# Designs tried in a protein design run: peptides against a protein of PDB entry 6B9H. Part 138

Target 1, 151 residues: chain A of PDB entry 6B9H
Amino acid sequence: AELCESLLTWIQTFNVDAPCQTVEDLTNGVVMAQVLQKIDPAYFDENWLNRIKTEVGDNWRLKISNLKKILKGILDYNHEILGQQINDFTLPDVNLIGEHSDAAELGRMLQLILGCAVNCEQKQEYIQAIMMMEESVQHVVMTAIQELMSK

## One batch from the design tools (peptide; made by RFdiffusion4, then SolubleMPNN)

Design b2_p29_6_s2 (from b2_p29_6, 20 letters changed)
Fold by OpenDDE base, seed 2:
Structure b2_p29_6_s2 (fold): chain B 151 residues (1-151), chain A 29 residues (1-29)
Amino acid sequence: as target 1 above (151 residues)
Amino acid sequence: MAEEQEKKEQEQKGEEALQKFLEEMEKKR
């Protein structure tokens, strides 16, 4: 999916320790968790990060477990910190991500992370980074932000 | 020097675009 591919490129700008070259690399949630910690390390602290299993392999059940924790973290962050600014009526299906590496659903998951970045304390810096990205990627990312913020 | 100037110009464009983007987002939320 175009959304997933563009947001994967965006995710790669965080330079996390976990591999993040392919859609499959993101399906265990480790990259996403590390990105969230960079976005707000006070909320997504080390204790929170330690709840995400890093040695998952191909175990889709463990992937789903991680993804559910991450999704909950994002939703809680949106409610508790961001003031419910993200449109979460269409949530990603983490089962499809974990079991089938569904790129469309992964795109929705990454979109929620994007929402965290553009609404966090350092939102200006993240938005600035997006504005400096390649035009085609920037377009997709900006559209994704608009969808999140639209009432 | 030319490369540095180009970098500064791109940064400035980014800052201007950021401001416009933020304004547009405020209109939509």
Scores: peptide ipSAE 0.038, ipTM 0.577, DockQ to the pose 0.091
Fold by OpenDDE base, seed 3:
Order: structure tokens, then sequence, then C-alpha cells
Structure b2_p29_6_s2 (fold): chain B 151 residues (1-151), chain A 29 residues (1-29)
């Protein structure tokens, strides 16, 4: 999916330790967890990060477990810290991400993380970074932000 | 000199675009 590809490019700008070159690299949730910690290390602290299993391999059950924890973390962060500024009526299906590497659902998951970045304390820095991206990618990312903030 | 001036103009346009984007985001929130 175009959304997933563009958001993968965006995720790569965080320069996390975990591999993040392909859609498959994101399906275990480790990259996403590390990105969230960079967005807000006080909320997504080491205790939170330690709940995400790093040695999952190809075990889709462990992937799904991680993804569920991450999704919960995002939703809780939106409610407790961001004041529910993200439209979350269309939640990603983490089962499809973990078991089938579904790009469309992964795109929705990454979109929620994008919502965290553009609404957090450092929102200006993240928005500025997005505006430095290649035009086609920037357009998709900006459209995704608008969708999150819309009615 | 022309290259430096062009770069400066592009940077200025970028800052203006950022400001407009932030304003649009605020209106939609």
Amino acid sequence: as target 1 above (151 residues)
Amino acid sequence: MAEEQEKKEQEQKGEEALQKFLEEMEKKR
C-alpha cells in the first residue's frame, strides 16, 4: 500500500537500532516501540519498552502480542497525554499485520504513530522534518495527518 | 552568488510553507 510505503520511509528517519528496511521488519513491533520511545521517552519509558519481546523471529503469535501492547500504548497515550486528538475509529487489525504482514493494516498502525508525533510536545520538529521529505512521500504523510485530525 | 541566493529563497519558502501547514492543522483540530 502507498500509505505503508510512505510511512515506512518516515519511520526510517528516526534511525532506531532495530532493522527497518522492509514491511516485514516492522511486523514484530520492535521498530514501532523504539520510535514511540523517541517520541516520548517519559511515557514510553524503559519499563514499557521491556514489555515488548525482541526475540520473536517468525513467530506470528509473539508479533501479535507485541502489536497489541503497542496499539494499547498508542491509544492510552492519545487519551492520557494528547487529549484524544487522534481519530481512532478505524483501528488497525494487528492479527493481519502479525500473521500475514498486511501492508494496509500496517499503514494504519504507522499512521497512529504519526499522530503521536504530530501531536506530542515536539510536534514542530516532527512536522518540519516531514516538510523536508521527498514531495510524493510528503504528500501522502500530510494527507494521513489530515485524516487523523479530521472529524 | 546566484546559487546562494536561490538556496536562501528556497529556505524562506520552506519556512512559509511550514507556518501555513501548522496554521491549517490548528484550524482542523
Scores: peptide ipSAE 0.042, ipTM 0.566, DockQ to the pose 0.065
Fold by OpenDDE base, seed 1:
Structure b2_p29_6_s2 (fold): chain B 151 residues (1-151), chain A 29 residues (1-29)
Amino acid sequence: as target 1 above (151 residues)
Amino acid sequence: MAEEQEKKEQEQKGEEALQKFLEEMEKKR
């Protein structure tokens, strides 16, 4: 999906330790968790990150477990820190991500992480980084942000 | 408090950056 492809490119700019070259690389949630820690290390601290299992392999049940924890973390972050600035009406189906590597649902998950980045304490820096990306990616990211912040 | 004031100023800059970005991209759409 266009959303997933553009946001994968965006995720790669974080230079996390875990492999993040393909959609499949993101399905276990490890990259997502590491990105969230970079976005707000005070909230997504080492204790939080340690709850995400890193040795998952192709075990879709473990993937789903990780993704559920990450989704909960994002939603809690939105409520507790961001003051409910992003719309969570359409939540990603983490079962489809973990079991089937569904790119469309993965795109929705990455969109929520984008929402965290553009509303966090370091939002200026992340916005600046987005402005330096290719125009085609910027357009998709802009649309995704607008969707998140609309009622 | 200096620290709180700095945080508020950074937040303001971030919000302004977001609005400017969205406005610029709206023109390109």
Scores: peptide ipSAE 0.110, ipTM 0.673, DockQ to the pose 0.877
Fold by OpenDDE base, seed 4:
Structure b2_p29_6_s2 (fold): chain B 151 residues (1-151), chain A 29 residues (1-29)
Amino acid sequence: as target 1 above (151 residues)
Amino acid sequence: MAEEQEKKEQEQKGEEALQKFLEEMEKKR
């Protein structure tokens, strides 16, 4: 999906330690967890990150376990820190992401992370980074942000 | 006190940046 591809490009700007070149690279949740820690290291601290298993391989059950923890973290962050500023009613299906590498559902997950970035304390910096991205990517990201903020 | 004020200012600047971004992209697309 175009959303997933654009948000993958956005995720790559974080320069996390885990490989993040393909959709498949994101399915275990490790990259997403590391990105969230960069967004708010006080909330997504080392104790939180340590609950995410890094050596997952092709085990889709472990992927799903990680993804569930990440999704919960995002939802809790939105409630406790962001004050429900983003629309989180249409949740991604983490089972489809973990078991089938579903790009559409992964796109929805990455969109939630985008919501965290553009609403966090350092939102200005992340918004500025988006403003410097390639135009076609900016358009997709803009639309995704509008969807999150307007509902 | 200063930290709280700084946080509020940063939040406001973030909202302004978002608004400018959205407006800019709306002009291009």
Scores: peptide ipSAE 0.094, ipTM 0.646, DockQ to the pose 0.884

Design b2_p29_6_s3 (from b2_p29_6, 17 letters changed)
Fold by OpenDDE base, seed 5:
Structure b2_p29_6_s3 (fold): chain B 151 residues (1-151), chain A 29 residues (1-29)
Amino acid sequence: as target 1 above (151 residues)
Amino acid sequence: SKEEEEKKKKEEEGEEALKEFLEKMKQLS
């Protein structure tokens, strides 16, 4: 999916420790959790991150468990910190992500993380990074942001 | 100070990026 591919490129700009080269690399949630910690380490602190299982392998049940925790974290962050600037109009199906590596649903999950980045305290830093991206990727990312803010 | 100057520079760059971002956002259909 175009959305997932572009957002994967965006995720790679965070330079997290976990492998993040393929869609499959994102399905266990470890990369996403590390990205969220970078976005707001005060909220997504070590205690929060430690709840995400890192040694998952291809166990889709563990993947889904991680993804559910991450999704909850994003939603709670939006309500408690961001002031509900991002509505949960369409939540990703984490079951499809964990079990089938569904790129479309993964794209929606990454879109929510994108929403966190462009609304957090250091949003200008992340917006600046987006403006440095390749034009074709930038367009998709910006469209994804617009979708979150308009609904 | 150098630290204050660097902070100011980053802030200005951020503001310019935000402005450009908003302008491009308005062009999206």
Scores: peptide ipSAE 0.265, ipTM 0.744, DockQ to the pose 0.267
Fold by OpenDDE base, seed 3:
Structure b2_p29_6_s3 (fold): chain B 151 residues (1-151), chain A 29 residues (1-29)
Amino acid sequence: as target 1 above (151 residues)
Amino acid sequence: SKEEEEKKKKEEEGEEALKEFLEKMKQLS
């Protein structure tokens, strides 16, 4: 999906330790967790990160478990820190991400992380980084932000 | 100082990026 492809490119700008070159690389949630820690290390601290299993392999059950923890973290962060409510009806299906590597649902998951970045304390730095991206990718990212902020 | 100049430059670049970002967001709506 176009959304997933563009947001994967955006995720790669964080230069996390975990591999993040393919859609499959993101399905275990480890990259997402490391990105969230960079966005707000005070909230997504080492104790939170340690709850995410790193030795997952192809075990889709462990992937789903990680993704559920990450999704909960995002929702709690939005409510407790960002003061925003997210419509549960539009939440990504983490089962489809973990079991089937569903790109559309993964895109929606990454979109939520994008929402955290553009609303956090360091939002100006992340906005500046987005403005330096290739125009085609930038357009998709900005459209994704607009969709989040309008709901 | 060198540090002050770098900080000021980063701040100005951030302000310009934010302004451009908001303008483009308005165009998408």
Scores: peptide ipSAE 0.249, ipTM 0.728, DockQ to the pose 0.235
Fold by OpenDDE base, seed 1:
Structure b2_p29_6_s3 (fold): chain B 151 residues (1-151), chain A 29 residues (1-29)
Amino acid sequence: as target 1 above (151 residues)
Amino acid sequence: SKEEEEKKKKEEEGEEALKEFLEKMKQLS
């Protein structure tokens, strides 16, 4: 999916420790969790991050477990910190991500993380980074933001 | 100090990026 490809490129700008070169690399949620910690380390603190299991291999059940925790974290962050600024009408199916590496659903998950970035305390920094991206990727990212904000 | 000036420059760059971002967002609508 075009959305997933562009958001993967965006995710790679965070320079997290976990491998993040392919869609499959994101399916265990570890990269996502590390990105969220960078976005707001006060909320997604070390205690929160430690709840995400690392080195799950190909265990899709563990992947799904991680993804559910991450999704909950995003939704809670949106409610408690962001004041419901993100449209959560269409939630990603984390089962499809964990079990089948579904790119479309992964794209929706990454879109929620994008929403966190552009609404967090450091939103101007992340917006600046987006404005430096390649034009075609930038367009997809900005469209994804618009979709989240339009509700 | 140089550090303070660099921080100020980064803030200004961020503000300009935000303005450009908002303008482009309007064009997408």
Scores: peptide ipSAE 0.269, ipTM 0.742, DockQ to the pose 0.249
Fold by OpenDDE base, seed 2:
Structure b2_p29_6_s3 (fold): chain B 151 residues (1-151), chain A 29 residues (1-29)
Amino acid sequence: as target 1 above (151 residues)
Amino acid sequence: SKEEEEKKKKEEEGEEALKEFLEKMKQLS
């Protein structure tokens, strides 16, 4: 999906330790967890990160478990830290991500992470990074932000 | 200090990016 591939490119700008070249690389949630820690290390601290299993392999049940924790973290972050600036109007189906590597649902998950980045304490730094992205990718990212804020 | 100057510069760049971002968002609306 166009949303997923553009947001994958955006995710790659974080330079996390985990592999993040393909959709499949993101399905275990490890990359997403590391990205969230970079966004707000005080909230997504080591204790939170330690709840995410790092050696999952192709075990889709473990992937789903990680993804559920990450989704909960994002939603809690929105309510507790961001003051509910982002509505959970369309939640990603983490089962489809974990079991089938569904790119559309993964895109929705990454969109929520994008929402965290553009509303966090360091929002201006992440906005600056977005403004330096290739125009076609930037357009998709900005459209995704608009969708989050319009609901 | 040098560190304070770098922080100030980064803040200003962030503010400029935010302004441009908001303008582009208006165009998408």
Scores: peptide ipSAE 0.267, ipTM 0.748, DockQ to the pose 0.265

Design b2_p29_6_s4 (from b2_p29_6, 20 letters changed)
Fold by OpenDDE base, seed 2:
Structure b2_p29_6_s4 (fold): chain B 151 residues (1-151), chain A 29 residues (1-29)
Amino acid sequence: as target 1 above (151 residues)
Amino acid sequence: SSAEAEKQRQEEEGEKALKEFLEKMKKLS
């Protein structure tokens, strides 16, 4: 999916420790968790990160477990810190991500993380980074942001 | 101080980026 591919490129700019080259690399949630920690380490602290299993292999059940925790974290962050600035009417299906590596649903998950980045305390830094991205990728990212902010 | 100057430059760059971002977002709307 175009959304997922562009947001994967965006995710790669965070330079996290976990492998993040393919859609499959993101399905266990480890990369996403590390990205969220970079976005707001006070909220997504070590205690939170330690709840995410890092060695899941191909165990889709463990992937789903991680993804559920991450999604909950994102939603809680939006409510508690961001003040409900992102639209959560259409949530990603983490079961499809974990079990089937569904790129479309993964894209929606990454979109939520994007929402966190552009609304967090350090939003200026992430906006600057987005503005330096390749135009085609930037366009998709910005469109994704608009969708999140729409009622 | 040098640190303050750097912080100010970063803030200015951030504000500029935000402005450009908002303008581009407006065009997409």
Scores: peptide ipSAE 0.267, ipTM 0.752, DockQ to the pose 0.273
Fold by OpenDDE base, seed 1:
Structure b2_p29_6_s4 (fold): chain B 151 residues (1-151), chain A 29 residues (1-29)
Amino acid sequence: as target 1 above (151 residues)
Amino acid sequence: SSAEAEKQRQEEEGEKALKEFLEKMKKLS
């Protein structure tokens, strides 16, 4: 999906330790967890990160478990730290991500992470990075942000 | 100091980016 592809490019700008070249690389949640830690290391601290299993392989059950924890973390972060209500926004189906590598659902999850980045304490840094992206990718990312704000 | 000057430049660049971001967002809406 276009959204997922553009947000994957955005995710790659974080230079996390975990491999993040393909959609499949994101399905275990490890990259996403590391990105969230970079966004707010005080909230997504080592204790939180340690709950995410790193040795998952192709085990879709473990992937889903990780993704559920990450989604919960995002929702809690938005409620507790960002003071935002995103309950009306369509949530990603983590089962489809974990079991089928569904790009559309993965895109929605990355969109939630994008929301965290542009609303966190270091929002200016991430906005600056977005403004330096290639125009076509930038457009998709900004549209995704707008969609979040309208929900 | 040089470090302070660099920090100030980074902050100014960030503010400029934010302004441009908001302007572009308005065009999308």
Scores: peptide ipSAE 0.277, ipTM 0.752, DockQ to the pose 0.243
Fold by OpenDDE base, seed 3:
Structure b2_p29_6_s4 (fold): chain B 151 residues (1-151), chain A 29 residues (1-29)
Amino acid sequence: as target 1 above (151 residues)
Amino acid sequence: SSAEAEKQRQEEEGEKALKEFLEKMKKLS
């Protein structure tokens, strides 16, 4: 999926510790959690990060458990910190991500994280980074932001 | 100081990026 591929490229700019080269690398949620901590370390602090299991292997049930915690964190962050309302009908299906590595649903998950980045306290830094991306990738990322802003 | 000058330059570049970003976003709508 074009959305997932472009957002994977965007995620790689964060230089997190966890492997993040493939779609499969993102399905356990560890990369996503580390990215969120970089976005807002005061909210997604060490205590929050410690709730995410790092050694899940290919256990899709553990992946789904992590992804549910991450999704909840994103939704709570948007409500409590960013003052945004998220349409529940557009939420990613974390079951499909964990069990089947569904790229389309993963793209929707990464899109929510993108929403956090462009609305957080350090939004200007992340926007600047987006403006330095390759044009084709930048276009997809900006379109994804537009979809979130239009609600 | 040199550090203050560098910080100011980074802020200005950030503002330019934000302006360009908003203009491009408007074109997509």
Scores: peptide ipSAE 0.255, ipTM 0.743, DockQ to the pose 0.240
Fold by OpenDDE base, seed 5:
Structure b2_p29_6_s4 (fold): chain B 151 residues (1-151), chain A 29 residues (1-29)
Amino acid sequence: as target 1 above (151 residues)
Amino acid sequence: SSAEAEKQRQEEEGEKALKEFLEKMKKLS
């Protein structure tokens, strides 16, 4: 999906330790967890990150377990820290991500992380980074932000 | 607290920046 492809490009700008070249690389949640830690290391601290299993391989059950923890973390962060700035009634199906590498659902997951970035304490930094992205990718990312913040 | 007040100011500034960003985004769309 176009959303997933553009947000994958956005995720790659974080330069996390875990491989993040393909959609499949994101399905175990490790990259997403590392990105969230960069966004807010005080909230997504080492104790939180240690709950995400890194040695997952192709085990879709473990992927889903990780993804559920990450989704919960995002939702809790939005409620406790961001003050419910994100429109969250369209949640990703983590089962489809973990079991089938569903790009559309993964795109929705990455969109929630995008919401965290543009509402966190360092939101200005991430907004500026988005403004420097290639035009086609930037357009999709901007549209995704607008969807999250729309009333 | 002072820390909370500063956090609130930063959030407000961030929201303002985001609003401006979104307005620019709408213009480009």
Scores: peptide ipSAE 0.247, ipTM 0.732, DockQ to the pose 0.579

Design b2_p29_7_s1 (from b2_p29_7, 14 letters changed)
Fold by OpenDDE base, seed 5:
Structure b2_p29_7_s1 (fold): chain B 151 residues (1-151), chain A 29 residues (1-29)
Amino acid sequence: as target 1 above (151 residues)
Amino acid sequence: SKELLQEWIELFEKLKRYDLAEMLRKILA
């Protein structure tokens, strides 16, 4: 999926501790949780991050559990901090991500994280960083933002 | 490029996120 591939490239710019080279690397939610902590460490604090199970291996049930927590965190963040700037028109199917490494659904999850980044306190810095990426990636990101913020 | 920046500005204006559009105008200036 083009969306997932482009947003994976974007996620890699965060330089998190967890491996983040492949779609499979993101399916356990650890990378996404670490990225969210970077976006807003006051909200996604250490206590929140510690609720995400690390070293889950191939246990898709644990992956899904992590992904559900992350999705809830994003939705709560949108309502409590972002002022509902993200439109939750289509939620990612975390079951497909955890069990089947579904790239399309993973792309939707990363899209929500993108929504957090471009609406957070440090939104200018994240937007400027995106503008340093390849033009083709930027166009995919534009489309993703268009979908998220359309009312 | 400036053209790509303009595309971003137009996107945010279309989304009625004028705060973000103005942010980019300052960068473009």
Scores: peptide ipSAE 0.674, ipTM 0.940, DockQ to the pose 0.744
Fold by OpenDDE base, seed 3:
Structure b2_p29_7_s1 (fold): chain B 151 residues (1-151), chain A 29 residues (1-29)
Amino acid sequence: as target 1 above (151 residues)
Amino acid sequence: SKELLQEWIELFEKLKRYDLAEMLRKILA
């Protein structure tokens, strides 16, 4: 999916410790958790990160468990910190991500993380970083932001 | 490019996020 591919490119700019080259690399949630910690380390602190299991391998049940925790973290962050700037009327299906590596649903998950970045305390820095990316990627990100922040 | 910056400004204005639009206007100026 175009959304997933563009947002994967964006995720790679965070230079997290976990491998993040393919869609499958993101399905265990470890990369996403590390990205969220970079976005707001005070909220997504070490205690929160420690709840995400590493060394998941191909165990789709463990992937889903991690993804559920991450999704909850994002939703709580949106409510408690961001002032509900993200519209969550359509939530990603974490079961499809964990069990089938569904790129479309993964794209929706990454879209929520994008919403966190463009609304966090360091929003200006993240927006400016996005504006340095390839134009085609920027257009996809614009569309994603439009969907998230429209009332 | 300035053209792409204008697209971002228009997006944020459409979203009524004038704080972000103004931020980008300063960059464009």
Scores: peptide ipSAE 0.679, ipTM 0.941, DockQ to the pose 0.846
Fold by OpenDDE base, seed 4:
Structure b2_p29_7_s1 (fold): chain B 151 residues (1-151), chain A 29 residues (1-29)
Amino acid sequence: as target 1 above (151 residues)
Amino acid sequence: SKELLQEWIELFEKLKRYDLAEMLRKILA
């Protein structure tokens, strides 16, 4: 999926501690949780991050559990902090991500994280960083933002 | 590029996020 591939490239720019080279690397939610903490460490603090289980291996049930927590965190963040700047989005199916490494659904998950980044306190820095990426990636990101923030 | 930057500005204007559009205009200036 083009969306997932482009956003994976974007996720890699965060330089988190967890491996983030493949779609599979993201399915346990650890990378996404670490990225969210970078986006807003006051909201996604250590207490929040500690609820995300690490070292889950291939246990898709544990992956799904993590992903559900992350999705809830994003939704709560959008409601409590972002003032619902992210609107009219299709929720990713975390079951498909955790159990089947579904790239399309993962793309939707990463798209929500993108929504957090472009609306957070450091939105300018994240937007400017995106604008330094490959043009093809930028166009995909533009489309993704269009989908998320159109009213 | 400046052209791509203009696309971003147009995107944010279309989304009525004028705060972000203005931010980028300052970069163009």
Scores: peptide ipSAE 0.680, ipTM 0.940, DockQ to the pose 0.753; fails the geometry check
Fold by OpenDDE base, seed 2:
Structure b2_p29_7_s1 (fold): chain B 151 residues (1-151), chain A 29 residues (1-29)
Amino acid sequence: as target 1 above (151 residues)
Amino acid sequence: SKELLQEWIELFEKLKRYDLAEMLRKILA
């Protein structure tokens, strides 16, 4: 999916420790967890990150478990820290991501993370970084933000 | 580009996130 591909490119700019080159690399949630920690290390602290299993392999059950924790973290962050700036979003199906590497649903997860980045304390830095990306990617990101934050 | 910057500003204004729109005006002007 175009959304997933563009947001994968965006995710790669975080330079996290975990491999993040393919859609499959993101299905265990480790990259997403590390990205969230970069976005707000005070909230997504080491204790939170330690709840995410890093050695998952191809175990889709463990992937789903991680993804559920990450999704919950995002939702809690939106409520507790962002003041619910992310609105009226469709929850991604983490089962499809973990079991089938569904790119469309993964795109929705990454979209939520995008929502965190553009609303966090360091939102200026993240928005500036996005504006340095390819124009085509920026347009996809703009659309994604529109969907997340429209009332 | 200036055109793309304007699109970002317009996006945030459309979203009624004037704080973000103003932020862009200040840092990129």
Scores: peptide ipSAE 0.680, ipTM 0.941, DockQ to the pose 0.706

